# Peptides against a protein of PDB entry 4AID, part 10

Target 1, 242 residues: chain A of PDB entry 4AID
Amino acid sequence: FDIKRKTIEWGGKTLVLETGRIARQADGAVLATMGETVVLATAVFAKSQKPGQDFFPLTVNYQEKTFAAGKIPGGFFKREGRPSEKETLVSRLIDRPIRPLFVKGFKNEVQVVVTVLQHDLENDPDILGMVAASAALCLSGAPFMGPIGAARVGWVDGAYVLNPTLDEMKESKMDLVVAGTADAVMMVESEIQELSEEIVLGGVNFAHQQMQAVIDAIIDLAEHAAKEPFAFEPEDTDAIKA

## One batch from the design tools (peptide; made by RFdiffusion4, then SolubleMPNN)

Design b1_p8_7_s4 (from b1_p8_7, 6 letters changed)
Fold by OpenDDE base, seed 5:
Structure b1_p8_7_s4 (fold): chain B 242 residues (1-242), chain A 8 residues (1-8)
Amino acid sequence: as target 1 above (242 residues)
Amino acid sequence: MLDPRLLP
């Protein structure tokens, strides 16, 4: 097994990104851990476009299915049920920032699957799932202009808090999720309780600054473990305007 | 080599 691992301290917690142990049949696969919350992200892409494919067929699927030896709150055994509301929302939260970063003209099928393996009841798997999905895409060889980082920002006792625990979030006046590249904010999702626009904008800037350590960690992992880039030449869409 | 698409 060629196992590569990156470990960083992030918001006072240990973030671990690991590849090469499981899901080796995927194009990219990352096991991400923060506290005792554990997610597996897999990225798979088709090596050819389907005939007549007119749109980019990206599917993101976040799943909180099945106890691996730890506490998942609220998981009754629903064999093959529709995604929960949470699973649907988090799948969109991951999709939104990654979809624009695929090379224009790439229309091969891409599937990103994020599976929660363990939940510590402190660290929400959504942010960890975003980070793991970004890392899995960067390792895959797909024409993805990542990495993205992600962060949740709270506002507790008049200060910004990076990735607040589920208990700290009860006292937070802000639930701000940000995703971005090194250079740009790609997505903001926010629930705000009576805060000024200045505090919210400061939260976006704080998130974007704090996610750089995660972006750098994904780059360092990719330097040592990424597959060769898939040979894709974008169609020269400027040659059709003459 | 890192994918040139991952470099700024």
Scores: peptide ipSAE 0.019, ipTM 0.585, DockQ to the pose 0.814
Fold by OpenDDE base, seed 3:
Order: C-alpha cells, then sequence, then structure tokens
Structure b1_p8_7_s4 (fold): chain B 242 residues (1-242), chain A 8 residues (1-8)
C-alpha cells in the first residue's frame, strides 16, 4: 500500500488527510480526520461524455452512515432511499463551491460521495467533508480547478473562532460557513444573531485566511499522490457561433 | 486539467 498522508495543525486541532489505504478503485479517495471525526470522500468521473449530454452531470452525496457500533446523533434507522434534511443540506454545501471550478465544456458524469465513518460529537463532519471532497477531486485527475478550502467561523466572547465545537456553537452568535480557492471566496452560508455587517465580513475574511493552510495541505498531498490529469480538450465553443 | 499547482 502506498499510503500518502498530510498532517497539519488547524484551529488548534490536528487535521489528517490520507490517501492510498481505502477506496483505491475510485479516481480519487481521501480519508480525512479531525479529532475523532472521520470522513471518507471518493471522486469518480466518467472517461467519456454520454451521447446528448447538454449539462454538467455532477452529483454530490453526503451520507452519515450509522455503523453497527455507534449511534451517530441525527440518524434514526433510515431505510435505504431518502437522505436526511442534514445530508441534503451538506450535499448542497459541498456541491455549491466545487461545481463552478470544473473546466467549461466538461460534461462527463462526476460523482462525489462523502461518508461519515466516525463522529466525535465535537467536530462537525460537514467542514471535514468539504475538505475531503476537495482533496479527492484534486487527486482524481478530473478537470477540477481546485482545491477549495472550507471553514466554519463562530463568534464567541467577542472573537472569531475557527471551527467551533458543537458545544461552543450553542454560545456562538454566528454560524458562518465559507468555502473558497486560494484566490477567491466561492460560497458563503450564514446564520447570524444580531451582529454588524463589519463583523460578518471580517468573519468571511478570517475564514478565507484560515483555509489557506488546508488548501496548501491538499496541494502537498496532490503533488505526491495525484493521478495524471485526464486528457480533456474543451471544444472550442466559439467556433460554432460563426 | 488540474490546477497547475497540483501537478508534480
Amino acid sequence: as target 1 above (242 residues)
Amino acid sequence: MLDPRLLP
């Protein structure tokens, strides 16, 4: 097994990104760990476009699987077939920042699956899932112009907190999720209690600064473990408008 | 096409 691992300190917690142990049949696969929260992201893409495909067929599926030894809080026995409201929301949260970063004209099917393997009840698997999905896409060879980073920002005791625990979030006046590239913010999702626009904008900037270490960690992992880029030439769509 | 920063 050629296992590649990147470890960083991030917001006073150890973030681990690992590839080469699990899901080796995927185009990209990353095991991401923060505290005792563990997620597996897999990226798979079709090597050809389907005949008559007119849109980019990206599917993102976030899943909190109850493994047979631990109750993940929020999963009553769901029969196969319908995501929870949380799983649906987090799937969209991952989809939103990554969808614009695919090369224009790429219409091969892409499937991103994020599976929560373990939950420590402190570190939310949503942010970790965003990071893992970004890393898995960067390793895959798909025409993805990532990485993205992601961060949650709280406002506790008059300060920004990077990735507050689920208990710290109960005292937070802000739940701000930001995703972006090295150069740009791609997505903001926010729930805010009586804060100024200045504090919120400062939170977006804080998130974007703090996610750079994650972006750099994904790049370093990809330099050592990425597959060769899929040979994709965008059709010159400007030649068909003459 | 990966970000050129992701190429070895």
Scores: peptide ipSAE 0.015, ipTM 0.595, DockQ to the pose 0.300
Fold by OpenDDE base, seed 4:
Structure b1_p8_7_s4 (fold): chain B 242 residues (1-242), chain A 8 residues (1-8)
Amino acid sequence: as target 1 above (242 residues)
Amino acid sequence: MLDPRLLP
C-alpha cells in the first residue's frame, strides 16, 4: 500500500488526512481523523458525459453508518433508509461550496460520498467530512478547482472558538460554518443567538483564516498523491451562436 | 491548486 499522510495541529486538535489504504477503487479517497472522529470521503466521476446531459450531475451523500453507532449512546440500528435530517443538511453543506468549483462545461456524473466511521462525541464529523470531501476531490483527477477548507466557529465566553466540541457548543452563542478557497469564502451557514453583525463577520474572517492550514495540508497531500488530471476540454459553446 | 490547464 502506498499510504500518504498529512498531519497538522488545527484548533488544538490533530487533523490527519490519509490516502492509499482504503477505497482504492474510487478516483479519490481520503480517511480524515480529528480526535477520535473518523470519516471516509470518496470521490468518483464518470469518464464521459451521458447523452443529452444538460446540467452538472453532482451528488453529495453524507452518511452516519451503524459502525459509528456502536460508540453513540442510544445507537439505534438505523435501517438502510432515507437520510436523516442531519445527513441531508450536511450533504448540502458539502455540496454548496464544491459545486461552483468544477470547471464550466463539465457535465460528467460526480459522486462524493462521506461516511462517518467513528464518532468521539466531541468532534462533529460534518466539518471533517467537508475537509475530507475537498481532499478526495483534489486527489481524484476531476476538474475541480479546489481545495476548499471548512471550519466551525463558536462564540464562548466572549471569544471565537475553532471547531468547538459538542459540549462547548452548548455554551456557544454562535454556530457558524464557513467553507472557502484560499482566496474566497464560498459558503456561510449560521445560527446566531443575539450577537452583533461585527462579531458574526469577525467569525467568518476567523474561520477563513483558520482554514488556510487545512487548505495547505490538502495541497501538500495532493502534490504527493493526486492522480493524473482528467483530460477535459469544455465544448466551445460559442460555435452554436453563429 | 488551480487546474494546470488554467495556468497560462
Scores: peptide ipSAE 0.019, ipTM 0.561, DockQ to the pose 0.224
Fold by OpenDDE base, seed 1:
Structure b1_p8_7_s4 (fold): chain B 242 residues (1-242), chain A 8 residues (1-8)
Amino acid sequence: as target 1 above (242 residues)
Amino acid sequence: MLDPRLLP
């Protein structure tokens, strides 16, 4: 197996991005690890547009598989059922920042699947899933103008905390999720308890600064492991209105 | 060669 791996220190934790071991039939596939939390992101895209396709058919599915049931107290076998509220929310958190970054006029079907393989009960798989999805798209050859980075910011004891643990989040006055490119913030989602606008804006800036190391790590992985770019020329739809 | 879409 030709396994490519990038490892960085990020917020006092080791982040590992790996490709080439599993899901090799996908266009892009990344195994991402932080602590003992492990996610698999896969990206697959159609090589042609469906006849009569009028919108961009992007589907993002985040799923928490019960394989972590050895460490989760109370994990009964959930029958394969509708996505949980969490799975639906995280699927949207991944979708929101990536959807605008596809080349305008690309209408081939794209499917991103993020699967939680392991959860340590400290490191939330949502941020890790956003990072892994970005990396999988960058490796795929799809016309995606990424990478995106992502970060969670807490406010604990009057300071910003990068990617707080689930226990640190109980003491946090802020749950701020940010996603962006090297140059731009693409998405903010926030739950805030009695904080000033200045602290919140400072949290967005802190998140955007801290995600640069992740963006750089995805670029470095892509230099070594990306597929050739899919040849896509957008139809000049402006030439039909003259 | 890196995808030009991934270059800053």
Scores: peptide ipSAE 0.019, ipTM 0.563, DockQ to the pose 0.807

Design b1_p8_8_s1 (from b1_p8_8 with H3K H7N)
Fold by OpenDDE base, seed 2:
Structure b1_p8_8_s1 (fold): chain B 242 residues (1-242), chain A 8 residues (1-8)
Amino acid sequence: as target 1 above (242 residues)
Amino acid sequence: SLKERLNA
């Protein structure tokens, strides 16, 4: 098995991106680890468009599996079948920044699945899931103009904190999740307690700066492990308007 | 937009 790994230090924690061991039947698959939190992202895309497909059929599914639930804070044994509120929210957090990065006119079905395999009770799997999903898409050969990076920023003791622990977040005046490319912020989600717009904007900039190392790590992994790009030529829809 | 201000 050709296992490729990229390891970086990120916010005082080791981030590991791995491919080639698990879910090799997917177009892209990445096992991502930060601390002892572990997620598996898979990307699968259809090699043809469905007849009459009029929209881009991207589905993102973030899942906290029941076997990991014993390590998930507040992890009630969720009945099989319906995503929790958290799973729904995190699926949207992953979807929002990646959806606009697909090549215009691509309407093949794309499915991204992020599965939490382990939780360390310190590192939230949402950020790790965003990173892993980005990496899996970059490896897949899908016409995805990533990578994206992601970061959570806290404000603790008058300073920005990259990816605060769940305990540090209790003291944080900011929960700021940012996702973006090397060049652009794609998504911001924030909960803020009595902070100035200046501090919040500074937090977005801090997040975008800090995620560059993750973007670079995904690029490096993709250079060594990506599949050949799917041959997709967008139909020149502008020629039909003439 | 906020996005336009952040990406400018």
Scores: peptide ipSAE 0.009, ipTM 0.579, DockQ to the pose 0.045
Fold by OpenDDE base, seed 1:
Structure b1_p8_8_s1 (fold): chain B 242 residues (1-242), chain A 8 residues (1-8)
Amino acid sequence: as target 1 above (242 residues)
Amino acid sequence: SLKERLNA
């Protein structure tokens, strides 16, 4: 199998992005690993627009499969049922920064699926899922103007912490999730305990700086493994109003 | 917005 892999050190942890082993029938597929947390992101897009499609049909689904539950204390067999509140939230965290980066006028169906395969109980799969989804889209040939990076920032003992562990997060006064491109912050979500605006803004800047290594890693992977770009020309809808 | 302030 032609397996392409990028490995970087990121926040004192090894991040691995791999393609070419799993889900080859997808337009893009990335296996991402940080510690012992493992996610699979797949991107699939339709090669034509549906008749009468008037909006961009992007669907993002984040799923924590029961295989990860072998290490999760209290991991009862969640029935194949409605997404949990966490799965719904993380699906939105992935959707929000990527949706604006599709070429304007593209209305082909796009489906991004992020599946947690393993969870180490230290590294949260949400950030890893955002990174993997970005990478899968960049590999797919879809008209996506990424990559995005993502980072979580904590505030522990008067300092910023990149991608705090679940245990470090219990002591953190900040849960700050940032996603962006090389040049721009696209999304910020934050839960903050009595911190100044200066500390929060500094946290966003810290996140955006720290995610550049991930953006560069996705670009390097895409240069070696991306499919040919899908030939999409936006219909000049402005020419019909003249 | 916060986004506008960060991208300025």
Scores: peptide ipSAE 0.009, ipTM 0.576, DockQ to the pose 0.045
Fold by OpenDDE base, seed 4:
Structure b1_p8_8_s1 (fold): chain B 242 residues (1-242), chain A 8 residues (1-8)
Amino acid sequence: as target 1 above (242 residues)
Amino acid sequence: SLKERLNA
């Protein structure tokens, strides 16, 4: 197996991004690990547009598999069924920052699937899923103008905490999820408890600074493992409708 | 772009 791996220290935890061992049939596939939380992101894209396709058909599916259920809070054998509320929300958290980064006029079907393989009960797989999805897209050859990074920021004992544990989050006055490129914040989602706007804005800046190491790690992985870029030229016809 | 960064 030609396994490529990038390892960084990130918020006092080891982040590992790995490709080449699993899901080789995908256009991009990344196994991401933080602590003992493990996710698999896969990216697949159609090599042609469907006739009459008028919108960009991006689907993001975050899922917690039954084999991980022994380590997932709530331990229920989720039947193959409708996404949970969490799975729906995390799918949207991944979708929002990546959707605008596809080349304008690209209307080939794209499917991103993030599967939680293991949960350590400390590191939430949502942030790891965002990172893994970004990496998988960067490896895929899809016309994706990423990478994105992502970070969760807490406010614990009067300080910012990068990717707080589930236990630290109980003491946190902030749950701030940020995603962005190296140059721009693309998405902010926040739950805050009586914090000043200054602290919240400082949290966004802190997140954006801290995600740079992840962005750089994805770039380094992509330099060594990315597929050839898909040759895409937007048809001139979309210029007439603008 | 990622492509520009990878080709730089």
Scores: peptide ipSAE 0.018, ipTM 0.586, DockQ to the pose 0.255
Fold by OpenDDE base, seed 3:
Structure b1_p8_8_s1 (fold): chain B 242 residues (1-242), chain A 8 residues (1-8)
Amino acid sequence: as target 1 above (242 residues)
Amino acid sequence: SLKERLNA
């Protein structure tokens, strides 16, 4: 197996991004680990557009599979195969920042699947899932203008905390999820308890600064493991307006 | 949006 791995220290935790071991049939596949939380992101894209396709058909599916030995928190598969509320929310958190980064005019079907394989009950798989999805897309050869990074920021004891544990989040006055490129914030989602706008804006800046190490780690992984870019020429839509 | 304010 040609396994490529990037390991960084991130917020006092080990982040590992790995490709080449599993899901090799996908266009991109990344196994991401933070602490003992493990996610698999896969990216698959169609090599042609469907006839009459008028919108960009991106589907993001985050899933917390209950493995035999443990209930993953939030992973109650109701019998009907519908995503949980958490799975639906996290799928949207991943979708929102990546959707605008595809090359304009690209309307081939893209499917991103993030599967929680292990949960340590400390590190939330949502942030890790965002990072893994970004990395999988960067490896895929799809016309994706990433990477994105992501971070959760808490406010605990009058300080910003990068990716607080689930227990630290109970004491946090802020749940701030940020995703962005190297240069731009792409998404902010926040729940805030009695904090000033200055503290919240400072939290966004803190998140964006802290995610640069993740962006750099994805780039380094992609330099060693990315597929050749898919040959996509955007139709010059300006020529049809004449 | 907050995003637009941060990227402005």
Scores: peptide ipSAE 0.010, ipTM 0.603, DockQ to the pose 0.044

Design b1_p8_8_s2 (from b1_p8_8 with H3A H7N)
Fold by OpenDDE base, seed 5:
Structure b1_p8_8_s2 (fold): chain B 242 residues (1-242), chain A 8 residues (1-8)
Amino acid sequence: as target 1 above (242 residues)
Amino acid sequence: SLAERLNA
């Protein structure tokens, strides 16, 4: 097994990104761990475009599998079925920042699957899932102009908190999820309780600063474990307008 | 978007 691993301290917690152990059939696969929360992200892309494909067919699926029951809050045996509201929302949180980063004109099918394997009841798997999905795409060879980082920011006792625990979030006046590249904020999602715009904007900046360590960790992992880039040349769409 | 305003 050629296992590559990157470990960083992030917000007072250990983040581990690992590849090469499992899901080797995927184009990219990353096992990400923070505390005792564990997610597997896989990225798979088609090596050709379907005839008549007119849009970019990206699918992102976040799932909290029932075999992690007892390690997932509210661990009722969710029958195999429709995604929960949470799974649907988190799938969108992952989709939103990554979709714009694919090379224009790339219309090959891309599937990102994030599976929660374990949940420690402290570290939410959504942020970890975003990070893992970014890493899996960067390893895949897909024409993805990542990485993205992600962070949750709370406001507790008059201070920003990076990736607050579920218990800290009960006291937080802010639930702010940010995703971005090294250079840009790509997505913001926020629930705010009576905070100034200044505090919220400061929270976005704080998130973007704090995610740089994750971006750097993904780059370091990719330098050692990424597949060869898929040879994709966008069709010169300007040549058809002449 | 909010993101566009933050990147400006």
Scores: peptide ipSAE 0.017, ipTM 0.647, DockQ to the pose 0.046
Fold by OpenDDE base, seed 1:
Structure b1_p8_8_s2 (fold): chain B 242 residues (1-242), chain A 8 residues (1-8)
Amino acid sequence: as target 1 above (242 residues)
Amino acid sequence: SLAERLNA
């Protein structure tokens, strides 16, 4: 197997991005690991537009399989049914920052699937899933103007904490999820408890600074492992006004 | 959004 791997230290944890082992039928596929939490992101895109397609058909599906949950006492078998509230929310967290970064006029079907393969009960797979999805898209050859990075920021004992553990989050006055490019913040989602706007804005800036190492890691992986860019020319929509 | 305000 031609396996390519990037490893960085990020927030005092080892982040590993790997491609080439599994899901080779996808346009892009990344196995991402932080601690003992492991996610697989796959990106697939259609090589043609469907007749009559008038909008960009992006679908993002985040899935937490029950077998991936470590020693959770009472891990109820979620049936193959409707996505949980968490899975729905995380799917949206991934969708929101990536959707605007596709080349304007691209209307080929794109499917991003993030599957949690292992959960250590300390590192939430949502941020890892965002990073993995970004990396998978960058490897795919789709006309995606990424990468995005992502980070969670907590506020514990009067300080910012990058990607706080689930236990640290119980003491945190802030749950701030940020996604962005090298140049811009694309998405902010926040739950805050009695914090000033200054602290929240400082948290966004902290997140954006800390995610640069992840963006750089995705770029380095893509330089070595990306497919050739899909040849896409946007239809000159200006020609229909004649 | 907050993101739009930070990028403005």
Scores: peptide ipSAE 0.016, ipTM 0.641, DockQ to the pose 0.045
Fold by OpenDDE base, seed 4:
Formats: sequence, C-alpha cells, structure tokens
Structure b1_p8_8_s2 (fold): chain B 242 residues (1-242), chain A 8 residues (1-8)
Amino acid sequence: as target 1 above (242 residues)
Amino acid sequence: SLAERLNA
C-alpha cells in the first residue's frame, strides 16, 4: 500500500489526512481524522458526459452509518434509505462551496460520498467531512479548482474558538461555518445569538485565516498523491450563453 | 450573501 499522510496541528487538535489505504477504486479517497472523529471521503467522476446532459450532475452524500453507531451520538439504527435532517444539511454544506469550483462546461457525473466511521463526541464530523471531500476531489483528477478549506467558529467567553467541541458549542453565542479557497470565501452558514455584525465578520475572517493551514495540507497531500488531471476541454457551445 | 459581499 502506498499510504500518504499529512498531519497538522489545527485548533489545538491533530488533523490527519490519509490516502492510499481505503477506497482505492475511487478517483479520490481520503481518510480524515480530527481527534478521534474519523471520516472517509470518496470522489468519483464519470469519464464521459451523458447524452443530453444539460446541467452539472454533482451529488454529495454525507452519511453517518450504523457501523459507527457505537461511537455516534443517538446510536439509533437509522433505517437504511432516507438521510436524516443532519445528513441532508451537511451534504448541502459540502455541496455549496465545491459546486462553483468545477470547470465551467464540465457536465460529467460527480459523486462525493462522506462516511462517518467514528465520532469522538467532541469533534463534529461536518467540518472534517468538508475538508475530506475537498481533499478527495483534489486527489481525483476531476477538473476541480480547489482545494477548499472549512472551519467552524464559536464565540465563547468573548473570544473566537476554532472548531469548538460539542460541549463548547453549548456555551457559544455563534455557530459560524465558513468554507473557502485560499483567496475567497465561498460559503458562510451561521446561527448567531445577539452578536454584532463586527464580531460575525471577524469570525468569518478568523475562519478564513485558520483554514489556510488545511488548504496548504491538502495541496501538500495532492502534490504527492493526486492522480493525473482528467483531460477536459469544454465544448465552445457553453461560452455563447454567458 | 455575506460571502458575496466579502468577495466583492
């Protein structure tokens, strides 16, 4: 097994990005760990466009599988089939920032699957899932202009907290999820309790600064582990409708 | 969006 691993300290926790061990049949696959929370992201893309495909067919599926139920809050045998509300929301959180970063005119099917393998009850797998999905796409050879980073920011005791634990989040006046590239904020999702716009904007900036280390870690992993870029030339026909 | 305003 050619296992490549990047490890960084991030928000006082160890972030590990690993490829080459699991899901080698995917175009990209990343095992990401933060604390004892573990997710597997896989990216798969079709090598051709379907006839008559008129939109970009990106699907993102975040899943908390029952095999991890011994380490996932609420351990109920989720009936196989319909995503939970959380799984639906996290799938959207991953989708929103990555969708715009695909090369214009690319209409091959792309499937991103994020599977929670372990949950430590402290680190929410959503942020880790966003990071892992970004890394898996960067490794895949898909025409994806990532990486994205992601961060959650809390406001606890008058300070910003990077990726607050589930317990710290109970005391937080802010749940701010930010995703972006090195240069741009791509997505903000926020729940805020009686905070000024200045604090919120400061939180976005803090998140964007703190995610740079993750972006750099994904780049470093990709330099060593990425597949050859898929040769894609957009057909000129989509240029005329801009 | 807030993101659009930050990138503008």
Scores: peptide ipSAE 0.015, ipTM 0.634, DockQ to the pose 0.046
Fold by OpenDDE base, seed 2:
Parts: structure tokens; sequence; C-alpha cells
Structure b1_p8_8_s2 (fold): chain B 242 residues (1-242), chain A 8 residues (1-8)
């Protein structure tokens, strides 16, 4: 097995991105670890467009599977089938920043699946899932103009905290999730308690700065492990208007 | 959005 791994220190924690061991049937697959939280992201895309396809058919599914339930907060064997509210929200957090980064006119089906395999009760798998999904897409050969990075920012004791633990988040006046490319912020989601706009904007900038190390790590992994880019030429629909 | 403001 050709296993490629990138390891970085990120916010005082070890982030590991690994490919080549699991889910090799996917176009891209990344096992991401931060602390003892572990997620598997897979990206699969169709090699042709369906007849009559008029929209970009991207599906993102974040899942906290029952086999990980002994290692997931709340311990409940949630019945198979309906996404939880958390799973629905995190699926949207992953979808929002990646959707606009696909090449315009690409209408092949794309499926991103993020599965939580382990949770350490300190590191939330949502941020890790965003990072892993980005990495899996970059490895896939899909016409995806990533990577994205992601970060959570807290405000604890008058300072920004990168990816606060679940315990630190209890004391945080900010839950700010940011995703972006090297050059642009693509998504912001925030819950704020009595903070100035200046602190919030500073938090977005802090997040965008801190995610660069993750973006660079994904690029480095992709340079060594990505599939050949899928040959996609958008139909020059503008040439018919001339 | 805040993202749009930061990219503007």
Amino acid sequence: as target 1 above (242 residues)
Amino acid sequence: SLAERLNA
C-alpha cells in the first residue's frame, strides 16, 4: 500500500492527514486525526454528466456512525437513517465553502462523505471533517479549485483561541467557524456573546491566518498522492452566443 | 455576508 501522510502541529495539537490505507475505491480518501478525534473523508465523482442534468449535483454527508458511539459525546445509538441535527448542520458547514470552488459548468455527480470514527471529547470532528473533505477532494482529481482550510476560533480570557476544546468552548464568548482558500474566506458561521464587530472580524482574520498551515499541508499531501486531474472542458456556451 | 465583506 502506498500510504502518504502529512503531519503538522496546529494550534498546539498534532494534525495528521493520511491517504492510501482506507477507502481506496473512492476517487479521494483521507483519514484525518487531531488529538484522538479521527474522521474519514471520501470523495467520489461521476466521470460523465447525466442526460438533462441542469444543476451541479454535489452531496455532502457528515455522519457520526453508531460504531463510534462509544467514543462520541452522548453515547446514544441513534437509529440508522435520519441525519441528526448536528450531522445536518456539519454537512452544510462542509458543503458551503466547497460548492463554489468546483469549475463552472461541471455537472457530474459529486459525493463527499465524512465519517467520524473516533472522538476524544476534546476536539470537535466538524473542523477536522472540513479539512479532511477538502483534502479528499484535492486528491480525487475532480475539478475542484481547493484546497480549503477551516478553523474554529474562540474568545477566552480576552484572547483568540484556535480550535478550542469542548471544555474551553464553555468559557468562550465566541464560536466562530471559518473556511477559506489561501486567498479568500468562503464561509463564516458564528455564535457570539456580547463581542464587538472588531473582535469578530479579528477572529475571522485569525482563523484565515491559522488555516494556511492546513492548506499548505493539503497541498503537500496532494502533490505526492493526488490522482491525475479529470479531463474536464466546460462546453464553451459563450461561443454559441456569438 | 461577512465572507463577502472580507473578500470585497
Scores: peptide ipSAE 0.010, ipTM 0.638, DockQ to the pose 0.046

